# Designs tried in a protein design run: peptides against a protein of PDB entry 6FRK. Part 153

Target 1, 411 residues: chain A of PDB entry 6FRK
Amino acid sequence: NEEVLNAMLKEVCTALLEADVNIKLVKQLRENVKSAIDLEEMASGLNKRKMIQHAVFKELVKLVDPGVKAWTPTKGKQNVIMFVGLQGSGKTTTCSKLAYYYQRKGWKTCLICADTFRAGAFDQLKQNATKARIPFYGSYTEMDPVIIASEGVEKFKNENFEIIIVDTSGRHKQEDSLFEEMLQVANAIQPDNIVYVMDASIGQACEAQAKAFKDKVDVASVIVTKLDGHAKGGGALSAVAATKSPIIFIGTGEHIDDFEPFKTQPFISKLLGMGDIEGLIDKVNELKLDDNEALIEKLKHGQFTLRDMYEQFQNIMKMGPFSQILGMIPGFGTDFMSKGNEQESMARLKKLMTIMDSMNDQELDSTDGAKVFSKQPGRIQRVARGSGVSTRDVQELLTQYTKFAQMVKKM

## One batch from the design tools (peptide; made by RFdiffusion4, then SolubleMPNN)

Design b2_p18_7_s4 (from b2_p18_7, 10 letters changed)
Fold by OpenDDE base, seed 5:
Structure b2_p18_7_s4 (fold): chain B 411 residues (1-411), chain A 18 residues (1-18)
Amino acid sequence: as target 1 above (411 residues)
Amino acid sequence: DIIKNFEKILEALKKLAE
C-alpha cells in the first residue's frame, strides 16, 4: 500500500513539475499529502486513486489560497490600482483588460501610462484604450513617470473616476532603478492596490521574480497572464507563495475579453487535467441556461430551429472566448483552438447572427428552416439583401444549420 | 471550426443537463 501510494505520488509530482510548479512546493505538497492520507482508511476499499487525487487537490487549493482577502474596489470611491511586473509579462495588455472588465461592470474606469522607458508604450496603451473606449492619460514629452502618474491620477480623481489604473515601466529584472521608480510612483500616487502581473510561461522562474517584486513593493494582488492552451499554470502557485497575495484575475489569451476572475477550484482542476466541470457549470449558470429548460427539452426531442441556433450563438457570445469554454470541458485539451482562430470564429458568429437578423419569424421558427428556404429561393435573396451578404453566405449558414439540426436529431 | 465548437458546447451542455 505504501509502495502504491509512493508510485502515485511520484506520478503526481512529475506532472506538477511538468506543469512548472516550483520544486519546493511539489516537495511540500508530497509531504502534506502523505501526512493527510490515512493508510488505514485506504485499506477500506475506497478507490485509492480518488483518495490521492482528492488529497492532492485539497493541498493545491491551499497553495493558491494565501489566507488574505483579495482587495476589491469600493463603488463611488476613487480606487487607484498600480500595475507592476516585468517587461513582456503582458502588464500593459492586462491593464487594458482589467479596465475593460470594470467598465463592462459599470465602473468609471481610466488608464494612465506611466511607462516612459519603453518606446511606444503610450501609443500601445492609447490604441488598446481607444479600441475599448476607455479614457486614458499619458505623455509623449514627460520622461518622469512620477509626474505622469501624479498628474494623471489627479486629473481622473477630479473627473470622479472610480477605477484609475496606472501602468508602470516593466524594465529588465536586475535594475535597481526600476524598483526605485516603482517605489517613487507608489509613494506619489498612494495606490489602493498594487497588482503584480506575472507571465505563467516563465516556469520555474516565477517564484524568484514574484519574490523580487514583493520584497520591493507592497504587492497586494496577482494577475497571471498567458494561461492559454500552451501555458503551464504551475507558476501561479509560485506567485501566490512568494507574494502571499491572492490571484485576482487570469489572462487566457490576447483578446481584451480573454480575461476572467480567478477561481481556485477550476484552476486546480485544470492544472491536474481533471477539466473544469464546476467552472463550466458556473458559466452555464451565469448564462441563465436554466431559463433554457425549453432549449434542453427541444434538444432532447431533436428539435432545433434557426432561432434556437441564434439564441445559442448569443449564449456563446456571452460566455466569452470559445477557447475558455472548451478549455473547461474535460478531455478538450487547451491546445484545441489556436488564438487566431477564436477572433475569426467570433467574427463569423456575429456575421451569422446578422444574417439571421434579416430572417422572419416563419424562417427562424421553422423546425425545417433549410426546407423553407429551399422551397422559396426568393427568401435567400431577401435575407442576403437585408443583411448585406451574398446569397452564398446565406446558403452556407443554412448548410451549417442543417448539419446542426441533424446532429441534434442524433443526440 | 464554428460548427465543431458549437457541437462540443451543445454536447457539454447536454451532459450538464443529464
Scores: peptide ipSAE 0.009, ipTM 0.380, DockQ to the pose 0.176
Fold by OpenDDE base, seed 1:
Structure b2_p18_7_s4 (fold): chain B 411 residues (1-411), chain A 18 residues (1-18)
Amino acid sequence: as target 1 above (411 residues)
Amino acid sequence: DIIKNFEKILEALKKLAE
């Protein structure tokens, strides 16, 4: 039994190392899992794999929980949020994503560019802010980031902004000059929160980078970026371990909407390939798809129409990047998160919707749409001609619908 | 369980997107 446990733990440790989890954390996890597993309970014929998986999940959840409550802005107050991080971490893009997130929630939000080191930093921030209709401040002539940050914070405080985000200079390496500049800015503006932005794609280097920032600056929150299909989530664990600060958000792509609140359990579930169903439910609920409760009730009653399927395709298309939605579904591998697969999947959904646009209300609203078409094969030919597709494409849609409707009836 | 039902829906929608 101990040999079997050690073999399974070795496989889990290998998979976690392959997911860019820091080797020290993997070793600690292994010992914690061993101490948490009752070998006597494993002898009783319980599913040893499920027990180990649950123990691993529980210990990973503890690794991303620093035991500190995340800072949250106070409504009706002026909240200054300072961003820090290396050049290329996605810091500037993340400032815009966070500003847009709060703006969509009805916060009076603004952006300040205090990056005087990088040529075109202010133009990039201005472009992103203008596209999102977010007020911004910066200078083309002032070279002191302390002056720009102070003036910008004062301006937006006087204008009663609730969320004041300050983007700072990045550097290619951890340089003392960068940390001195960050400290001078922090001392001048007295931020309510300091957010460290970390690139997850740097893998095993995440610990050393996060530690170097925490040792120099009072980091209170972490945002992990580049959690798109190539970046392994293991760097997030390293950031929490090094900073002792909670992850508050994750960046999942380049679009302004590729940004979500960090949830511990869904993230660990996704890291283990178990899927993020909770995060998907939350995204569905945030879309104010009032029809989802009605659909869920219909599905509970075993009712599913072609119209219900069409509405679900519309909902999926509204939920943002299809790759992110698919990456929340268990058994969609990380390879499905590639930009190419997203466009192809969206094109496929649009094709299916175009076929359904050529259906009539009797066909769409039938509780057995496939039977309506099977009884009158001329309907398939009409729909095929109307949508510019083959009769085979319509039959494939109906076959897929039938499989889905049968699954719903078994629910 | 609404969550389990939603999982099945998503898994079925997955098969449609494949």
Scores: peptide ipSAE 0.024, ipTM 0.497, DockQ to the pose 0.026
Fold by OpenDDE base, seed 3:
Structure b2_p18_7_s4 (fold): chain B 411 residues (1-411), chain A 18 residues (1-18)
Amino acid sequence: as target 1 above (411 residues)
Amino acid sequence: DIIKNFEKILEALKKLAE
């Protein structure tokens, strides 16, 4: 039994190494998995494969959880976010993506280009910022990044910006001059968060690079880029281990909207090549969607209420980016959410929930909620007034609910 | 069965979010 376990663990370790997981982390994971597996339970005829997969999954989840709460900006305050990372990591593009993400959420967001090393850095940032309608600051004449960063931060603080993103110079390699410059900028602007941007494609080099940044500046967050197509993502584990900082976002392409909040479970599921269904089930279970059994039973009976829809919208919002949720469903390609629509979809779900918050229990718990409203149109007007929306918005919600309830009846 | 139902739910909820 121990020989069989060791053989299976060897295969898992090989697959993790092939997924660009750092060799030290793979060794640690192997020992932790070996310690977590009860050999007696494995002898009793339990599915050895599932037991090992579950143990591996749990240990990988621990590797991406540094035990530190991710920094989040405070609404109505001035939040300075400094970006650090190597040239070609996608740092400048990621600054624009993050700025756009916060802007679309109704944050007063701006960008500062403190990259004086690359002659085209300010023009690139300006182009991206202008395209996204994000206010920006930089200089064509000032060569000191500390001066540019300080002036830009002061300017945008005085203008009551809530999110102030500072892009710094990158280098092709770890250089002492780069780290000194980053430290000087950090000391001058006193950022609320320092974000290390890492390219997922660098594989085994992720640990050493991430550590070099963390040893020089107080990295508090990680963003992993180039998680589209070819990057196996194992380098992200190395970044978390080295920085002791959470991954907050991932970049999934070249577009400004190819940017999503990091979610541990979907990421690990994808890394293992576990059909996203098991990770989805585990995530559903972790979300204490115990209400999903009740929902599943209702769905089996073709029953679906406005309350059931509300609860499912809450579940979707808890699951995070809709692209990740869909990417977890077999046969739903990542392309099924049009890029950029995810935040709009989430805002739409929140709007729909706000409308439903103005409904009464009779309306919410009716198995034919649309018919309740159709029989008494005065209910639509009440809900519209209560939620601050048009009667048309309420009618659109009821139309959508009716379509959903019809789908459930066909299930 | 549960998985298929969940997939259908998510698909339908997606269509509501669109």
Scores: peptide ipSAE 0.024, ipTM 0.511, DockQ to the pose 0.048; fails the geometry check
Fold by OpenDDE base, seed 4:
Structure b2_p18_7_s4 (fold): chain B 411 residues (1-411), chain A 18 residues (1-18)
Amino acid sequence: as target 1 above (411 residues)
Amino acid sequence: DIIKNFEKILEALKKLAE
């Protein structure tokens, strides 16, 4: 039994190392899992695999929990968020993503570019901010990041901004000059939160980099970037361990919407290849779908209307890029939808919704919407004309609805 | 059950978006 346990733990440890989990953390995990597994409970005929999996999951959850509550902005206050991280970490992009995230939640959000070192840093931030309609500050002439940060923070405080994000200079290496600059900026603007941005693709280097930043700057939050399927996410555990700071968000791609709040259990589930079902549930719950229970009850009764489908399309659109949703479903790799397919999928959903906007309440609320249309073909022509689509497009929608409704009836 | 149902819903919605 101990040999079997050791063999299984070796496989798990190998998989975690392949997932870029730090060797020290993997060793500690192995010891903790061994200590948590009661050999007596394994004798009771419980599926040894499930027990080990549960023990591993539990210990990984502990590794992601720094025991410190994540900082959250206070509504109606001026919250200064300073970003720190290496060049190429995705820091500037992440600033824009975070700003956009808060803006979409109804926060008065702005961006400050205090990166004076990188040529075109301000242009990049300005471009991203302008695309997202986020107010921004920076200079083409001022070379002191402290001055830019201070002036920008003061300006946006005076304008009653609630979220003031300050992007700082990155360096390619851990340079003392970078840390001194970060300290000077932090001292000048007195940020409410310092966010370390880490690239998950750096693998085993995550610990050393995260530690170097934490040793110099009071990092209070971590954002992990480039979790778009190539990065196995194990570096995130190293960042938490080194910074003793919670991961607050993850970047899941290059688009401004490829950004989500960090969820511990879903992340660990995904890391273990169990799928991100909980993250999906949480993301659905965050949509404040008051009707989720009502929908679940309808689905239990095999009831599914065109209105229910419309509401689900609205929910999918609110959840962000369809690729992210799919990447949360077990067995759907992140690569399943190319960026081109995602925009096309969203455009298709919008087209379907536009067709449904031309339907009447009788058509939308029928438990057999397809039969309503089949009995009166003139309805298809009306909807097609109303939505500016072909009768074929309406028939395709009804065919898709019918397939879905049949699946619901089989549930 | 809810989770399985939700997975099936999402898979079905995916197939609708395909």
Scores: peptide ipSAE 0.018, ipTM 0.468, DockQ to the pose 0.026

Design b2_p18_8_s1 (from b2_p18_8, 8 letters changed)
Fold by OpenDDE base, seed 3:
Structure b2_p18_8_s1 (fold): chain B 411 residues (1-411), chain A 18 residues (1-18)
Amino acid sequence: as target 1 above (411 residues)
Amino acid sequence: ELEELTKLYLEIQKILNE
């Protein structure tokens, strides 16, 4: 029994290391799991694998909990949120994402660009803010980030803004000058929350980076970015351990809406490759697929049209990167779609949708779309010409549709 | 309902990977 436990723990430890979990945390977790597992209960015929997975899950949940309640903005107050992090961490993009998140929730939100070091930082922020219709402040002439931050915060306080987000300068490396500037800005504006932005793709470097920021500035919240890529998110555990601060949000792509509140249980489930069914439900619900009930009702009746297939492809495209959706399904590891396969899959979906854009309502709304085309082969030629594809490509689409419609009839 | 939707997405994926 002990040999079997040690073998299974070795596999789990390897998987956690491959997920960018820090070696020290993996070692501690292994010891805690060994202490939590009763070997006598394992002998009684219980599923040893499930017991180990549950023990590992419980210990990972504890590692994500810093024991500190996350800061939340107060309605009707002026909440100043300062962002800190390295250049390339996604900090500036994350400022815009957070501003957009609060604006969509009915908060009076604004952005301040206090990055004077990077040429075009203010133009980039202005472009993002204007696109999202978020008020912004910055300077083309002022070089002191303390002056810009102070003036911007004062302006937006006087205008009764509720969420005031301050983006600071990043650097490519941890530099003393960066930390001094961050301290000067923090002292001048007296932020209600300091958010550290971390790139999940830096792997084992997450601990050292997060510690360096926490040792210099009073980080109270963490945002993890680039969880859409190959980053399994194990570096997030290192950030929590080093900062002793909760993860409040995660960045899940390049779009302004690729941003979600952090949830512990779904995140750990995904990290273990157990899938994230709850996150899939939440994404499906957030999409306000008002037609989901109508679709589910059609599926229950074994009805599936080419239009229903088109709407599902639109939904997949709106849900963001297909790799993220797959990573939410149990048994589809995050590695199942290489970045190349995702772009190719999205290109295939777009091609199929372009073919369907050349179909008429009678073809799209038919309960037996394939039979409509089989009875009148001239329709295939029309659609092929209209979409600029071969008749073979249209026949392949109809074959795929037929496979889906047969599957729906078996549900 | 979600299980059915998940099965649909899994089959979409299989067909897109063929």
Scores: peptide ipSAE 0.025, ipTM 0.572, DockQ to the pose 0.093
Fold by OpenDDE base, seed 5:
Structure b2_p18_8_s1 (fold): chain B 411 residues (1-411), chain A 18 residues (1-18)
Amino acid sequence: as target 1 above (411 residues)
Amino acid sequence: ELEELTKLYLEIQKILNE
């Protein structure tokens, strides 16, 4: 029994190390699991594997819980949220994602660019904010981030903004000058919450990085980014341990909507490679995929129209990167989707949809849409002109449709 | 049903990545 336990714990420990969980945390977890498992209960014929999995799961849940209640903004108040983190952590993108998240929830939200170190930081923030229709503040001429942050916070306080997000300078190195600047900004604006943004892909460096920020500024919240990539998120446990602060959100892609509230259970399930069935169900329900009964029935009959393809593209566009959905299915590893540029795939989908917007109902609802176009080449020219694309682009769409329709017939 | 939909979306992505 002890040999079986030790073998299974070795397998779990290996998987956790491969998930970028800090070696100290993995060792501690192993000892905690050994202490929590009653060897006498294992003798009673209970599925030893399930018992060990449950014990591991329970200990991982404890590691992601700092025992501190997450800060939440107060409705009708002015809430100042300061972002801190290294350059390349996704901090600036995460500011925009958080602002958009609160805006979609009916909060009066704004963004301040207090990054004076990076040339074009304000242009990048302005571009992101404008696309999301989020009010923003910054300067092209002021070089003191304290002045910019103070003026921006004062401006938006006077305009009765509820969520005031301040993006600070990110540097490539942990420099004392960066930490002093962050402290000066924090002292000037008196933020209600300081959010540390961490890149999950830095693996074992997560602990040291998170500690360096916590030792210099009063980090109260953590956001983990790049959880869509090869990063299995084990570094997030190190960030919680080092900062003693809760993970409040995760970044799950490059799109502004690739941002979700942190959920402990789904995260640990994904970390263990168990999938996220709950998150999959939630996403399926959010999509109202219940109307897919009609699609499923069509698929069962081997029928697939250009309209059906258009509707599926709309669903994919609503779901965000399908890699995230696959990563929720047990047995589909995060590596199953080659990192196609998800933004490029979405731009391609949107282009294809724009071409289909120039098609008529006879073309869209035909069970053999490609044959309709092949019989009357003038339709291709009409659609090309209507959508502002080449006839080649329309032919490429029809070729893709034909591949899909053939696949559906093989289902 | 979810498996069939997942297979469809997988193939959509493969074709979009070609």
Scores: peptide ipSAE 0.025, ipTM 0.569, DockQ to the pose 0.116; fails the geometry check
Fold by OpenDDE base, seed 1:
Order: sequence, then C-alpha cells, then structure tokens
Structure b2_p18_8_s1 (fold): chain B 411 residues (1-411), chain A 18 residues (1-18)
Amino acid sequence: as target 1 above (411 residues)
Amino acid sequence: ELEELTKLYLEIQKILNE
C-alpha cells in the first residue's frame, strides 16, 4: 500500500512540476497528502486513485487560499486600484480588462497611465481605453509618474468615478529604482488596493518575482495572465504563497473579454486535468442560450438541421476561444489547441457559416439537408456561386453536416 | 442537458480539427 501510494504521489508530483508548480510547494503537498491519507482506509478496497486525487485536490485548494478575504470595491465610493508588475506581464492590457469588467457591471470606471518609462505606453493605453469607451488620463510631456498619478486620481475623484485604475511602469528586472517609484506613487495616491500582475508563462520564476514585489510593496491582490498558452497555471500557487494575497482575476487570452473572476475549485480542477464543468455551465448560462432547451429537445428527438448547425457555430463563436472551452472539458488538456490552431478553427467556422448564408430556408430547415442537395446538384452550384467558394467546399460542409446529424441520431 | 451540449461542442471541434 505504501509503495502504491508513493508511486501515485510520484506521478502527481511530476504532473504538478510539469504544470509549473514550485518544487518546494510540491514537496510540502506530498508530505501533507501523506499525512492526510489513512493507509488503513486504502486497504479497504476503496478506489485508491480517487482517494489520492481528493487529498491532492484539498491540499491544492489550501495552497491557493491565503486565508485573507479578497478586497472588493465599494459601490458609490471612489476606489483607487494601483497595478504593479514586470514589463511584459500583461499589466497594461489587464488594467483595460479590469476597467472593462467593472464598466460592464455598471461601475463608473477610468484608467490612468503613470508609465513614463516605456515609450508609447500612453498611446497603447489610450488606444485600448478608446476602443472600450473607457475614460483615460495620462501625459505625453510629464515624466514624473507621481505627478501624473496624483493629478489623474484627483481629476477622476472630482468627477465622481467609482473605479480609478492606475497603471505604473514595469521594468525587465527587479530594480530598486522601480520599487522606489512604485512606493512614491502608492504614497501619493493612497490606493485602496494594490494588484500584482504576474505572467503564468514564466514558470518556476513566479515565486522569486512575486516575493520581490511583496517585500517592497504592500500587494493585496494578484492577477495571473497568459493562462491561454502553454502555462498550466502552477505559477499561481507560487504567487499566492509568496504574496499571501488572493488571486482575484485571471487573463485567458488577448481579447478584452478574455478576463474572468478567479474561482479556486474550477482552477484546481483544470490544473489536475479534471476539467471545469462548473465554469463551462457558467459560461453557457452567461451566453443566454435560452434556445438551448429547444435545441436539446430537438437533439433528444434525433433532429438536426443545417440551421441548428449554424446556430451551434454562432454559439461557439460567442463562447470565445476554443482553447478555453476545451480546457473546461474533462480529458482535454490545455495543450490540445495551440493559439495558431484556434484562429484557423475560428476562420474555418466563419467560412462554413458564410457558405450557409447562401442557403435558402428549405435547405437550412430540412431534417435531411444533405439529401436535399444530393437530389438537386444545382443547389450546390448555386450556394458555391453565392458564397464565392468551390463546389467542393460546399460538399465538404455537407459531409461535416452528415457526420453531425449521424452523431445526433446516436445520442 | 449541459453534458449533451458539451459532447456536441466537443464533436464539432473534433470535426473542425480534422
């Protein structure tokens, strides 16, 4: 029994290290799991794998919980949120994502660019803010970030903004001059929350970076970025351990909507390759797919039209990146779609929908759409001409539809 | 119901990746 436990724990430890979990945390987790598992209960024929998995899950949940309640903004008050982090962490993009998140929730939000070090920082923030219709402040001429931050915070306080986000300079390395600048800005504006932005793709370096920021600045919240790529998110555990601060949000892509509140259980489930069914449910519910009940009822009756397929493609496009959807499903690893394959898949969907836009209601609403086209080949030529594609492209679409319709009949 | 939709989306993605 102990040999089996040690073998399974070795596999789990290897998988956690491959997920960028810090080696010290993996060792501590291994010891904690060993102490929590009753070897006598393992002898009773209980599913040893499930028991170990549950013990690992519980210990990972504890590692993500700093025991401190996350700061939340107060409605009708002026909440100043200062962002800190390295250059290339996605800090500036994350400021815009957070502002947009609160704006969509009905908060009066604004952005301040206090990054005077990076050329074009203000232009980048202005471009993102303008695209999202978020008010912004910054300077092309002022080089003191303390002056810019103070003036911007005062301006937006006087205009009764509720969420005031301050973006600061990031540097490539932990430089004492950067930390001094951050302290001067923090002392001048007296932020209600300081958010550390961390790139998940830096792997084992997450602990040392997060610690260096916490030792210099009173970090109260963490945001983890670039969880859409090869980063399995194990660096998030290192950030919590080093900062003793909760993760409040995660960045899951390049789009302004690729930003979500951090949920502990879904994150740990995803990290363990268990999927995130709860996050998938929430995401499907947020889409207001009221038509899903009618679709599910049709699917239960083995009915599937070209229109039903078109509507599903629209729903997939609304759900955002396929990598996020796949990463929510048990047994689909985060590595299944590279970022390149995702754009290609979305372009392929859009091409298929464009072909279907040239179909008529009789073709779209037929319970056997492929048979309608097979009986009258002139329809294929019409659709091909209407959509600017080859007759082969239309035949490939009909072949895909036939595969889907056969799958639905087996459900 | 959501599991059935999830299975459908998975199969759509498989077919789109073929």
Scores: peptide ipSAE 0.025, ipTM 0.607, DockQ to the pose 0.093
Fold by OpenDDE base, seed 2:
Structure b2_p18_8_s1 (fold): chain B 411 residues (1-411), chain A 18 residues (1-18)
Amino acid sequence: as target 1 above (411 residues)
Amino acid sequence: ELEELTKLYLEIQKILNE
């Protein structure tokens, strides 16, 4: 029994190391799991694999829980949130994502660019803020980040903003000058929360990086970025362990909407390759796929129209990166779609939808749309002309529709 | 229901990759 336990723990430890979990944390987890498993209960014929997985899951949940309640902004108050992190961590993009998240929730939100080190930092922030319709402050001439941060915070306090986000300079390395600058900014603006932004893809460097920030600046929250890539997020455990601060949000892509509140259970489930069925359900429900009940009912009856296909394409486009959806399904890796294939697939979907926008209600709502077009070939030519595509493109769409409709009839 | 929807999306993806 101990040999079987050790073999299974070795497999789990290997998978966690491959997921960028710090080697010290993996060793500690292995010891904690061994101590938590009653070897006598393992003798009783219970599925040893499930028991070990459950013990591992529980210990990973403890590793992402710092035992400290996350800071939350107070409605109707002025909440100053300072961002810190290395260059390339996604800090500036994450400031915009967080600002947009609060704005969408009806908070009066603004952005301050106190990055004077990077040329074009203010232009980048301004571009992101303008696209999201978020008020912003910064300077092209002031070189002191303390002055910019102080003036910006004062301005937005006087204008009764509720969420005031301050982006700071990043560096390529941990430099004492960077930490001194961050401390000067923090002392000047007196932030209610300091958010450390960490790139999940830096692997084993996560612990040392997070520790260096925590040792110099009073980090109270962590945001982990680039969880859409090959990074399974094991570095997040290292960040929590080093900062003793909760992960509050995760960045899941390049779009401003690719940002979500951190959930412990789904994250650990995904880290272990168990999938995130709950997060998939939540994401499907957030899409107000109330239309899914009607679709599921149609699917049960083997009915599938061109309109039903159009609505499903709209849903796929709303769900965001299909790679993220697949990565929530047990047994589908995040690597099932290369990033290049996703943009091409979305462009293809949009092209197909544009063709369908030139169809009439009789064509869209027919239970045998392909037959409607086959009986009257002039419809293909009309749709082709209306959408600016070839008759072949319309025929390819109808062929795809026919494949879908045949699949639905087999469900 | 979610499983059926997931199967549909997977098959949509296959057809879109053809």
Scores: peptide ipSAE 0.024, ipTM 0.591, DockQ to the pose 0.106; fails the geometry check

